Peptides against a protein of PDB entry 4Z5W. Designs and how they scored, part 13

Target 1, 305 residues: chain A of PDB entry 4Z5W
Amino acid sequence: IPDVFLELNKLWYFSAQSNLFNGEMPRSLSNSRSISLLSLRNNTLSGQIYLNCSAMTNLTSLDLASNSFSGSIPSNLPNCLRLKTINFAKIKFIAQIPESFKNFQSLTSLSFSNSSIQNISSALEILQHCQNLKTLVLTLNFQKEELPSVPSLQFKNLKVLIIASCQLRGTVPQWLSNSPSLQLLDLSWNQLSGTIPPWLGSLNSLFYLDLSNNTFIGEIPHSLTSLQSLVSKENAVEEPSPDFPFFKKKNTNAGGLQYNQPSSFPPMIDLSYNSLNGSIWPEFGDLRQLHVLNLKNNNLSGNIP

## One batch from the design tools (peptide; made by RFdiffusion4, then SolubleMPNN)

Design b1_p9_2_s2 (from b1_p9_2, 6 letters changed)
Fold by OpenDDE base, seed 5:
Structure b1_p9_2_s2 (fold): chain B 305 residues (1-305), chain A 9 residues (1-9)
Amino acid sequence: as target 1 above (305 residues)
Amino acid sequence: GEPSYLTTE
């Protein structure tokens, strides 16, 4: 990428995704006063990620995903006072989330999907201080760590939580009950155990639940048949989605189905590939908005209602 | 089919 962004003093949106750009991010780009949205995803850019937050006063969205960047997560990003959305997926950091992110008040959407992030306890302890955080994606990190169950963790404004394919141990954490606005939860492809907690059915905005491919036991909580978002068409508050797409993947090497908005996901309960027992509750028939009920590969018995 | 998971990559 040429170092010409000083001359482009009116450039508001720069999207150069899915090209063949290599080398480092140009210094003039890292100092751009005009750029609000920057996407360089799916290139071969390398070096350290550096942004001059004192210069980049208009930066609101940053997508650097799927590049060959190395080194530390930029600890100065909280100084970018308008920065809301960060996609750092598939950047091999091999790092913990910086302590400075406790002060990241502008942050609304964060993805570190498949970025070799370590220490889930530290990550959640830091990110709970981001008062405006609504979307958090931590898929393919924290390999074989334990999902913290500390009741003091609070993500009050969280709407989308995805921590899939981490081989995490533990149980469904009670601190999630402190997230009453949660709409989408994906904890699939872990080693989570115990029972599915009944309080999960009290999350009135939850329309997408994926607990598939874990080690859950016991009965399906009857409270899941009363998920309010799946009983009635509540006006889905069109909240601003993150400025990055989601992908539904079956294999790490396969292309996923792309979803541009969380609201584009079909309403779903996926409890497949567990060790759940008992019957399918007839009251699942009350979930008039449910599109996908996946209970396959469990120990369920009785009649299908 | 195999279970799926969500990513942003």
Scores: peptide ipSAE 0.630, ipTM 0.951, DockQ to the pose 0.826
Fold by OpenDDE base, seed 3:
Structure b1_p9_2_s2 (fold): chain B 305 residues (1-305), chain A 9 residues (1-9)
Amino acid sequence: as target 1 above (305 residues)
Amino acid sequence: GEPSYLTTE
């Protein structure tokens, strides 16, 4: 990418995604005072990520996903006082979340999907201080770590939590009950064990639950048949979506189905590929807004209601 | 078919 952005003093939106750009980010771009939305996703950009936050006073959205950047996660990003959305998916950092992210009050949406992030305990302890954080995607990180169950963890404004395909150990953590606005939970493709906790049915905004491909045992909690968002249409809170798309993947090598907004996901309960037993509750018939109920590959018995 | 998961990549 040419170093010409000093002349582009009115540039508000720059999207150069899905090209063949290589080399480092231009210094003039890293110092742009005008740019609000920057997307360089799916290129071959390299080097250290550096943004001059004191200059980039209008920066609100940053998508650098699927590039060949190296080095540390930029610890100065919290100084970008208007920065809300960050997509750093598929950047191989091999790092922990910087301690400075405790001060990242502008942050609303963060993805580190498949970015070789380490230490989930530290990551969640840091990110809980981001009071405006609504969307958190940590898929394909923390390989074989334990999902922390520390009751003091609190994400009050969290709406979307995706921590899939990490081979995480542990149980569904009770600290998630402190997120009453949670709309989407994906903990699929882990090694989570124990029973599915009944308090999940108290998350009145939860319309998408994926616990598939874990090691859960016991009965399906009857409380899931009373998920209010799946009983009635009235609570579809159209909140501002993150500026990055989501992809539904079956494996790491296939192109995923793209979803531009969390609201575009069909209302779903997926408990497939576990060791759940007991009956299918007939009261699942009360979930009139449910599009997908996936209970396959379990130890369920009795009649199909 | 295998279960799916969500990413941003």
Scores: peptide ipSAE 0.627, ipTM 0.951, DockQ to the pose 0.809
Fold by OpenDDE base, seed 2:
Structure b1_p9_2_s2 (fold): chain B 305 residues (1-305), chain A 9 residues (1-9)
Amino acid sequence: as target 1 above (305 residues)
Amino acid sequence: GEPSYLTTE
């Protein structure tokens, strides 16, 4: 990418995603005063990520995902006072989330999907201080760590939580009950154990639940048959979606189905590939908005209602 | 088929 962004003093949106750009990010781009949205996703850019937050006063969205960047996560990003959305997916950091992210009050959407992030406990302890955080994606990190169950963890404004394919141990954490606005939860492809907690059915906005491919035992909590978002057509207020797409993948090497907004996901309960027992509750028939009920590959018995 | 998971990549 040429180093010409100083002359582009009116540039508000720069999208150069899904190209073959290589080398480092131009210094003039890292110092752009005008740019609000920057997407360089899916290139071959390299070097250290550096943004001059004192210069980049208009930066609201940053997508650097699927590049060959190296080094540390930029600890100065919280100084970008308008920065709301960050996608750092598929950047091999091999790092912990910086402590400075405790001060990241502008942050609304964060993805570190498949970015070799370490220490989930520290990550969640830090990110809980982001008062405006609505979307958090941490898929394909924290390999074989334990999902912290510390009840003091609080994500008050969390709408979307995806921590899939981490081989995480532990149970469904009680601190998620402190996120009453949660709409989408994906904890699939882990080693989570115990029972599915009944309080999940109290998350009135939860329309997408994926707990598939874990080691859950016991009965399906009957409270899941009363998920309000799946009973009634709530007017889905189109909340501002992240400036990055989501992908539904079956494996790490396959292309996923792209979803541009979380609201585009079909309402779903996926509890497949666990060790759940007992019956399928007839009251799942009350979930008139449910598109997908996946209970396959469990130990369920009785009649299908 | 295997269950799916969500990513941003």
Scores: peptide ipSAE 0.625, ipTM 0.951, DockQ to the pose 0.797
Fold by OpenDDE base, seed 4:
Structure b1_p9_2_s2 (fold): chain B 305 residues (1-305), chain A 9 residues (1-9)
Amino acid sequence: as target 1 above (305 residues)
Amino acid sequence: GEPSYLTTE
């Protein structure tokens, strides 16, 4: 990418995703005063990620995903006072979330999917201070760590939480009950155990629940048959709209189905590939908005209602 | 078929 962005003093949106750009991000781009949306996703860019937040005062969205960047997570990003959306997926950091992210009040959507992030406890302890954080994606990190269950963790505005395919141990964390606006939860492809907690059914905005491919036991909580968002349409909560797409993947090597926004996900309960027992509750019939109920590969018995 | 998971990549 040429170092010409000083001349582009009116450039608001720069999208150069899915090209073959290599080398470092141009210095003039890292100092752009005009750019609001920057996407360099799916290139071969390299070097250290550095943004001059003092200069980049209009930056609201940053997508650097699927590049060959190296080094540390830029600790100065919280100084980009308008920066809302960050996609750092598939950047090999081999790092923890910077402590400075406690001050990241502008942050609304963050993805570190498959970015070799370590220490989920520290990550969540830091990110809980991001009061405006609505979307958090941490898929394919924290290999074999334990999902912290510390009840003091609080994500007040969390609407989308995706921590899939981490081989995480532990249970469904009670601190999620402190996120009453949660709309989408994906904890699939982990090693989570115990029972599915009944309080999940109290998350009135939860329309997409994926707990598939874990080690959950016991009965399906009857409270899931009363998820308000799946019973009625009336309380459509304002959805988070991150400036990055989601992908539904079956494995790491397959192309995923792309979803541009959380509203594009079908209302779903996926509890497949667990060790759940008992019956399918007839009251699942009350979930008139439910599109997908996946209970396959469990130990369920009785009649199908 | 195998269950799916969500990513941003």
Scores: peptide ipSAE 0.623, ipTM 0.948, DockQ to the pose 0.808

Design b1_p9_2_s3 (from b1_p9_2, 7 letters changed)
Fold by OpenDDE base, seed 3:
Structure b1_p9_2_s3 (fold): chain B 305 residues (1-305), chain A 9 residues (1-9)
Amino acid sequence: as target 1 above (305 residues)
Amino acid sequence: MEPFYLTTE
């Protein structure tokens, strides 16, 4: 990318996604006062990520996903006082979340999907201080770690939590009950165990639940038949979605189905590929907004209602 | 058919 952004003093939006750009990010771009939205996703950019937050006073969205950047996660990003959305998916950091992210009050949406992030306990302890955090994606990190169950963890404004394909151990953590605005939960492709907790049915905004491909046991909680978002068509005011798309994948090498907004996901309960037993509750018939009920590859018995 | 998971990549 050429170093010409000093002359582009009115540039508000720069999207150069899915090209063949190589080398470092231009220094004039890292110092742009005008830019609000920056997307360089799916290129071959390299070097260390550096942003001059004292110059970049208009920066609101940053997508650097699927690049060959190296070094540490930039600890100065909380100084970008308007920065809301960060996508760092598929950047091989091999790092922990910086302690400075405790002060990241502008942050609303964060993805580190497949970024070699380590220490899930430290990551969640840091990110709980981000009071405006609504979307958190941590898929393909923390390999074989334990999902912390510490009841003091609090994500008050969390709407989207995705921690899939981490081989995480532990149980569905009680601290998620402190997130009453949760709309989407994906904990699929882990080694989570125990029973599915009944308090999940108290999350009135939860329309997408994926617990598939874990080691859950016991009965399906009857409280899932009373999920308010699936019983009634709530006029969910579409809050501003993250500026990055989501992909529904089976493996890391396959193309995924693209979803531009969390609201574009079909209302779903996926409990498939577990060790659940007992009957299918007839009251699943009350979930008039449910598009997908996936209970396959369990130990369920009795009549289909 | 194996289950899916969500990513941003």
Scores: peptide ipSAE 0.586, ipTM 0.938, DockQ to the pose 0.796
Fold by OpenDDE base, seed 5:
Formats: C-alpha cells, structure tokens, sequence
Structure b1_p9_2_s3 (fold): chain B 305 residues (1-305), chain A 9 residues (1-9)
C-alpha cells in the first residue's frame, strides 16, 4: 500500500479488503486524521499493528482481520476516543488482552476470533470494564482453559457473546444472568458440563442460543419454553450491528455462511451433541418465533409432542 | 451434519 494518505485529507472510508497487499501499514495511514472506517481484512499485511490514536481522531471502525500481523495487541487503542468496532480475527497475537482495555469506553464491538488470545479470566476481567461493549467474539481462543464462573463479572450491555470452539471447561457461567440484553449466545464446541441453568430462560432478548457440542447433562430446562423473544415478535429491536460480518462455520477450513448482522440469524435453540435426557417439553410449541430447534444427538426420550 | 459455530473470519 503506498504511503500517500497524508494527501488524502478527505478520505473517510478506506476499504482494501480481500486483496494481496503485503508489507506494513503505511505510516501516513496510521496517522490519518480523516479516516473513520478502515478495513484491510483478508490481505497479507505484516509487522506490528501501530495506530497513532492522537492523529486518528476520526477512527470509528477498524478491521484488520485475516492478516499476517505480528507482535502485541496495540495497548494504546483505548486512546482512539471514537473507536467503536475492532475486528482482529485471525491475527496470531499469542497474547493476553492489554490491561489498558479496562479504559476502552468507546468500544462497542470486539472480535479476537482465532487470534491466539490467552487467559480468558484476565480477558473477561478486563473487558467487563468496557461499559459500552455490546458484541464480544472470542471464538477459537483460550484452548482448554476454564470458563470463569465468578459472579462478580458484569457485562450489563452485552448483546452478542460468542466464545465457540475454545475447548473450554466449566459450566454456563452465572455472571451471564447479569446480561439482560443478551440476544445471541454461542458457547458451542466447548467442553462445558453440568446442567443448562434455568435462569437462561429469563434472558428475554435471547433469540439465538447455541450450546451445541458440549457435555451438558440433565433435562432441558422448562424455562427455555418461555424465552420471550421467541414467544412474541415485539422484542425484535434492530440494534447497532458491528461493522464486521459473522460467519457460521462447521470447521476452520470450510467456507462459512456470511451474516452481516446478528438479526439476520434465524431464531434458534441448538442443544445438539450433548448428553441431555428427559422429554421434549410440549410448551416448545409456544415459541412461535422459533425457526430452528436442534436437539439431535442427545439422550432424550418419550414422545415428540 | 455437524453443529456450526460462529466466527468473524
């Protein structure tokens, strides 16, 4: 990429995604005063990620996903006072989330999907201080760690939580009950155990629940038949989507189905590939907005209602 | 058909 962004003093949006750009980010780009939206996703860019936050006063969205960047997560990103959305998916950091992210009050959407992030306890302890955080994607990190169940963790404004394919141990954490605005929960492809907690049915905005491919036991909690977002249409609030797409994947090497916003997901309960027992509650018939009920590969018995 | 997971990559 040429070092000409100083001359482009009116450049508001720069998208150069899905090209063959290599080398480092140009210094003039890292100092751009005009750029609000920057996407360099799916290139071969390398070196350390450096952004001059004192210069980049208009930066609101940053997508650097699927690049060959190295080194640490930029600890100065909280100084980018307008930066709301960060996609750092598929950047091999091999790092913990910086302590400075406790001060990241502008942050609304964060993805570190498949970024070799370590220490989920530290990550959640830091990110809970991001009061405006609505979307958190941590898929393919924290391999074989324990999902912390510390009741003091609070994500009050969280709407989308995705921590899939981490081989995480533990249970569905009670601190999620402190997230009453949660709309989408994906904890699939982990080693989570215990029972599915009844309080999960009290998340009135939850329209997409994926607990598939875990080690959950016991009955399906009857409270899931009363998920208010799946009973009535009235709670389908179009919410500010992150500027980055989501992908529904079967494995790391497969192409995913692209979804540009969380509201594009079909209303779903996926409890498949667990060790759940008991019956299917007939009151699942009350979930008139439910598009997908996936209960396959469990120990369920009785009649199909 | 195996279950899916969500990502941003």
Amino acid sequence: as target 1 above (305 residues)
Amino acid sequence: MEPFYLTTE
Scores: peptide ipSAE 0.586, ipTM 0.939, DockQ to the pose 0.821
Fold by OpenDDE base, seed 2:
Structure b1_p9_2_s3 (fold): chain B 305 residues (1-305), chain A 9 residues (1-9)
Amino acid sequence: as target 1 above (305 residues)
Amino acid sequence: MEPFYLTTE
């Protein structure tokens, strides 16, 4: 990418995604006063990520995902006072979340999918201080760590939580009950154990639940048949989605189905590939908005209602 | 068919 962004003093949106750009991010781009949205996703950019937050006063969205960047997570990003959306997926940091992210009050959407992030306990402890955080994606990190169940963790404004394919141990964390605005939960492809907690059915905005491919035991909590978002057509307020797409994947090497907005996901309960027992509740028939009920590969018995 | 998971990549 040429180092000409100093001359582009009116450039508000720069999208150069899905190209063959290599080398470092231009220094003039890292100092752009005009850029609000920056997407360089799916290139071969390298070197250290550096942004001059004192210069980049208009930066609201940053997508650097699927690049060959190296080194540390930029600890100065909280100084970008308007920065709301960050996608750092598939950047191999081999790092913890910086402590400075406790101060990241502008942050609304964060992805570190497949970024070799370590220490989930520290990551969640830090990110709970981001009071405006609505979307958190941590898929393919924290390999074989324990998902913290610390009741003091609070994500009050969380709407989308995705922590899939981490081989995480532990249980469904009680602190998620403090996230009443949660719309989408994906904890699939972990080693989570215990029972599915009944309080999940109290998350009235939850329309997408994926707990598939874990080690859950016991009965399906009857409270899942009373999820209000799946009973009634409440007009899901089209909330401003993250400026990055989501992908539904089977494995790391498969092409994913692209979803531009979380609201475009079909309403789903996926409890497949667990060790759940007991009956299928006939009251799942009350979930008139449910598109996908996946209970396959469990120990369920009785009649299909 | 194996279950899916969500990513941003």
Scores: peptide ipSAE 0.569, ipTM 0.937, DockQ to the pose 0.805
Fold by OpenDDE base, seed 4:
Structure b1_p9_2_s3 (fold): chain B 305 residues (1-305), chain A 9 residues (1-9)
Amino acid sequence: as target 1 above (305 residues)
Amino acid sequence: MEPFYLTTE
């Protein structure tokens, strides 16, 4: 990418995604006063990620996903006072989330999907201080770590939580009950165990639940038949989506089905590929907004209602 | 058919 962004003093949106760009980010780009939206996703860009937050005063969205960047997660990003959305998916950091992210009050949407992030306990302890955080995606990190169950963890404004394909151990954490605005939960493709907690049915905004491919046991909580967002259409508050797409994938090498916003996901309960037993509750018939009920590959018995 | 998971990549 040429180093000409100083001359482009009116450039508000720069999208150069899905090209063949290599080398480092131009210094003029990292110092752009005009750019609000920056997407360089799906290139071969390299070097250290550096942004001059004192210069980049208009930066609101940053998508650097699927690049060959190296080094540390930029600890100065909280100084980008308008930066709301960050996609750092598929950047091999091999790092923990910086402690400075406790101060990241502008942050609303963060993805580190497949970014070799380590220490989920530290990550969640840090990110709970991001008071405006609504979307958190941590898929394909924390390999074989334990999902912390610390009841003091609090994501008050969390709407989308995706921590899939981490081989995480533990149980569905009680601290998620402190997120009453949660709309989408994906904890699929882990090694989570125990029972599915009945308090999940109290998450009145939860329209998408994926607990598939875990080691859950016991019955399906009857409280899931009372998920208010799946009973009535009126409670689905469409909030501003992150400026990055989501992908529904089976593996890291397959193309995924793209979803541009969380509201584009079909209302779903996926409990497939567990060790759940008991019956399918007839009261699943009350979930008039439910599009997908996936209970396959369990130990369920009785009649299908 | 194995289940899917969500990513941003």
Scores: peptide ipSAE 0.588, ipTM 0.935, DockQ to the pose 0.790

Design b1_p9_2_s4 (from b1_p9_2, 5 letters changed)
Fold by OpenDDE base, seed 3:
Structure b1_p9_2_s4 (fold): chain B 305 residues (1-305), chain A 9 residues (1-9)
Amino acid sequence: as target 1 above (305 residues)
Amino acid sequence: GEPSYITTE
């Protein structure tokens, strides 16, 4: 990418995604005062990520996903006082979340999907201080770590939590009960154990629950048949989506289906590929907004309702 | 089955 952005003093939106750009980010771009939305996703950009936050006073959205950046996660990003959305997916950091992210009050949406992030305990302890954090995607990180169950963890404004395919150990953490606005929870493809907690059914905004491909035991909590968002349409709060798309991938090499908003996901309960027993509750029939109920590959018995 | 998961990549 040429170093010409000093002359582009009115540039508000720059999207150069899915090209063949290589080398480092231009210094003039890292110092742009005008740019609000920056997307350079799916290129071959390299080097250290550096943004001059004192200059980039208008920066609100950053998508650098699927590039060949190296080095540390930029610890100065909390100094970008208007920065709301960050997509750092598929950047091989091999790092922990910086301690400075405790001060990241502008942050609303963060993805480190498939970015070799380490230490989930530290990551969640840091990110709980981001009071405006609504969307957190941590898929394909923290390999074989333990999902922390520390009751003091609190994400009050969390709406979307995706921590899939990490081979995480532990149980469904009680601290998630402190997130009453949770709409989408994906903890699929882990090694989570224990029972599915009944308090999940108290999350009145939860319309998408994926606990598939774990080691859960016991009965399906009857409280899941009373998920208010799946009973009635009235509570579909169209809240501002993150500026980055989601992809449901079936395989790492296949193009995933693109979802531009979390609300574009079909209402779903997926408990497949566990060790759940007991009956299918007939009261699942009360979930009139449910599109997908997946209970396959369990130890369920009795009649199909 | 093949892993199906949500990403932003």
Scores: peptide ipSAE 0.630, ipTM 0.943, DockQ to the pose 0.635
Fold by OpenDDE base, seed 4:
Structure b1_p9_2_s4 (fold): chain B 305 residues (1-305), chain A 9 residues (1-9)
Amino acid sequence: as target 1 above (305 residues)
Amino acid sequence: GEPSYITTE
């Protein structure tokens, strides 16, 4: 990418995703005063990620996903006072979330999917201070760590939480009950154990629940048959709109189905590939908005209602 | 089964 962005003093949106750009991000781009949305995803850019937040005062969205950047997570990003959306997926950091992110009050959507992030406990302890955080994607990180269950963790505005395919141990964390606006939860492809907690059914905005491919035991909580968002359409909660797409992958090497917003996901309960027992509750029939109920590969018995 | 999870990549 040429170093010409000083001349582009009116450039508001720069999107150069899915090209073959290599080398470092131009210095003039890292100092752009005009750019609000920057997307360089799916290139071969390299070097250290550096943004001059003092200069980049209009930056609201940053997508650098699927590049060959190296080094540390930029600790100065919280100084980008308007920066809301960050996608750093598939950047090999091999790092923890910077402590400075405690001060990241502008942050609304964050993805580190498949970015070799370590220490989920520290990550969540830090990110809980981001009061405006609505979307958090941490898929393919934290290999074999334990999902913290510390009740003091609080994500007040969390609407989308995706921590899939981490081989995480532990249970469904009770601190999620402190996120009453949660709409989408994906904890699939972990090693989570215990029972599915009944309080999940109290998350009135939860329309997408994926707990598949874990080690959950016991009965399906009857409270899941009363998830308000799946019973009626009446209370459409404001949807988080991150400036990055989601992908439902069926294989690590295959392109996933693209979803541009969380509302594009079908209303779903996926509890497949666990060790759940008991019956399928007839009251699942009350979930009139439910599109997908996946209970396969469990130990369920009785009649199908 | 085949992995089915959400990413942003």
Scores: peptide ipSAE 0.629, ipTM 0.941, DockQ to the pose 0.669
Fold by OpenDDE base, seed 5:
Structure b1_p9_2_s4 (fold): chain B 305 residues (1-305), chain A 9 residues (1-9)
Amino acid sequence: as target 1 above (305 residues)
Amino acid sequence: GEPSYITTE
């Protein structure tokens, strides 16, 4: 990428995604006063990620996903006072989330999917201080760590939480009950155990629940048959989505189905590939908005209602 | 089954 962004003093949106750009991010780009949205995703950019937050006063969205960047997560990003959305997926950091992110008040959407992030306890302890955080994607990190169950963790404004394919141990954490606005929860492809807690059915905005491919035991909580978002068409408040797409992938190398908004996911309860027992509740018939009910590969018995 | 997960990559 040429170092010409000083001359582009009115450039508001720069998207150069899915090209073949290599080398480091140009210094003039890292100092751009005009850029609000920057996407360089799916290139071969390398070096350390550096942004001059004192200069980049208009930066609101940053997508650097799927590049060859290395080194530490930029600890100065909280100084970018308007920065809301960060996609750092598929960047091999091999790092912990910086402590400075406790002060990241502008942050609304964060993805570190498949970025070799370590120490989930530290990550959640830090990110709970981001008062405006609504979307958190941490898929393919924290391999074989334990999901913290500390009741003091609070994500009050969280709407989308995806921590899939981490081989996490532990139980469904009680601190999630402090997230009443949660719409999408994906904890699939972990090693979570225990029972599915009944309080999940009290999350009135929860329309997408994936707990598949874990080691859950016991009965399906009857409270899941009363998930309000799946009983009635509440006016889905079109909330501002993250400035990055989601992908449902079957493997890391295949193209996934693209979802531009969390609301584009079909309303779903997936409890497949666990050790759940008991019956399928007839009251699942009350979930008139449910598109997908996946209960396969469990120990369920009785009649299908 | 085949692993299926949500990412942003």
Scores: peptide ipSAE 0.645, ipTM 0.948, DockQ to the pose 0.643
Fold by OpenDDE base, seed 2:
Structure b1_p9_2_s4 (fold): chain B 305 residues (1-305), chain A 9 residues (1-9)
Amino acid sequence: as target 1 above (305 residues)
Amino acid sequence: GEPSYITTE
C-alpha cells in the first residue's frame, strides 16, 4: 500500500479488504486524522501493528483480520478515544490482552478469533472493565485453558459472546447471568462439563444458543422452553452491528457461511454432541420463533413430542 | 454432520 495518506486528508473510509497487499501498513495511514473506518482484512500485511492514536482522532472501526502482522497487541489502542470496533482475527499474536484495555471505554465490538491469545482469565478480567462492550469474539484461542467461573465477572452490556473451539474446560459460568441483554451465546467445540444451568432460560433476549460439542450431562433445563425471544416476536431493534462479518464454520480450513449481522443468524438452540439425558420437553413447541433445534448425538430418551 | 462454530475470519 503506498504511503500517500497524508495527501488524502478527507479520507473517511478506506476499505482494501480481500486483496494481495503486502508489506507494512503505511506510516501515513497510521497517522491519518481523517479516517474513521479502516479495513485491511484478508491481505498479507506484515510487521508490527502501530496506530498513532493521538493523530487518528476520527478512527471508529479497525479491521486488520487475516493478515501476517506480528508482535504484540498494540497497548495504546485505548487512546483512540472513538475506536468502537476492532477485528484482529487470524493474527498470530501469541500474547495476552494488554492491561491497558481496562480503560477502553469506547470499545463496543472486539474480535480476537484465532489470534493465539493466551490467558482467558486475564482476558475476561480486563475486558469486563469495557463498559460499552457488546460483542466479544474469542474463538480459537486459550487452548485447553479453564473458562473462569468467578462470579464477580460482569459484562453488563454484552449482546454477543462467542468463545468457541478453545478446548476450554470448566462449566457454563454463572457470571453470564449478569448479562441480561445477551442475544447470542456460542460456547461450542469446548470441553465444558457439568449440567446446563437453568438460569440460561432467564436470558430473555437470547435467541441463539450453541453449546454443541461439549461434555454436558444431565437433563435439558426446562427453562429453555420459556426463552422469551423465542416465544414472541420481539421487534428486534436492529442494534448497531459490528463492522465485521461473522462466519459459521465446521472446521478451521473450510469456508464458513457469512453473516453480516448477529441478527442474521437463525434463532437456534444447539445442544448436539453432548451427553445429555432425559426427555425432549414438549414445551419446545412453545418456541414459535425457533428455527433450529439441534439435540442430536446425546443420550436423550422417551418420545419425540 | 459435525456441529459448527462462529468465527470472524
Scores: peptide ipSAE 0.626, ipTM 0.947, DockQ to the pose 0.814

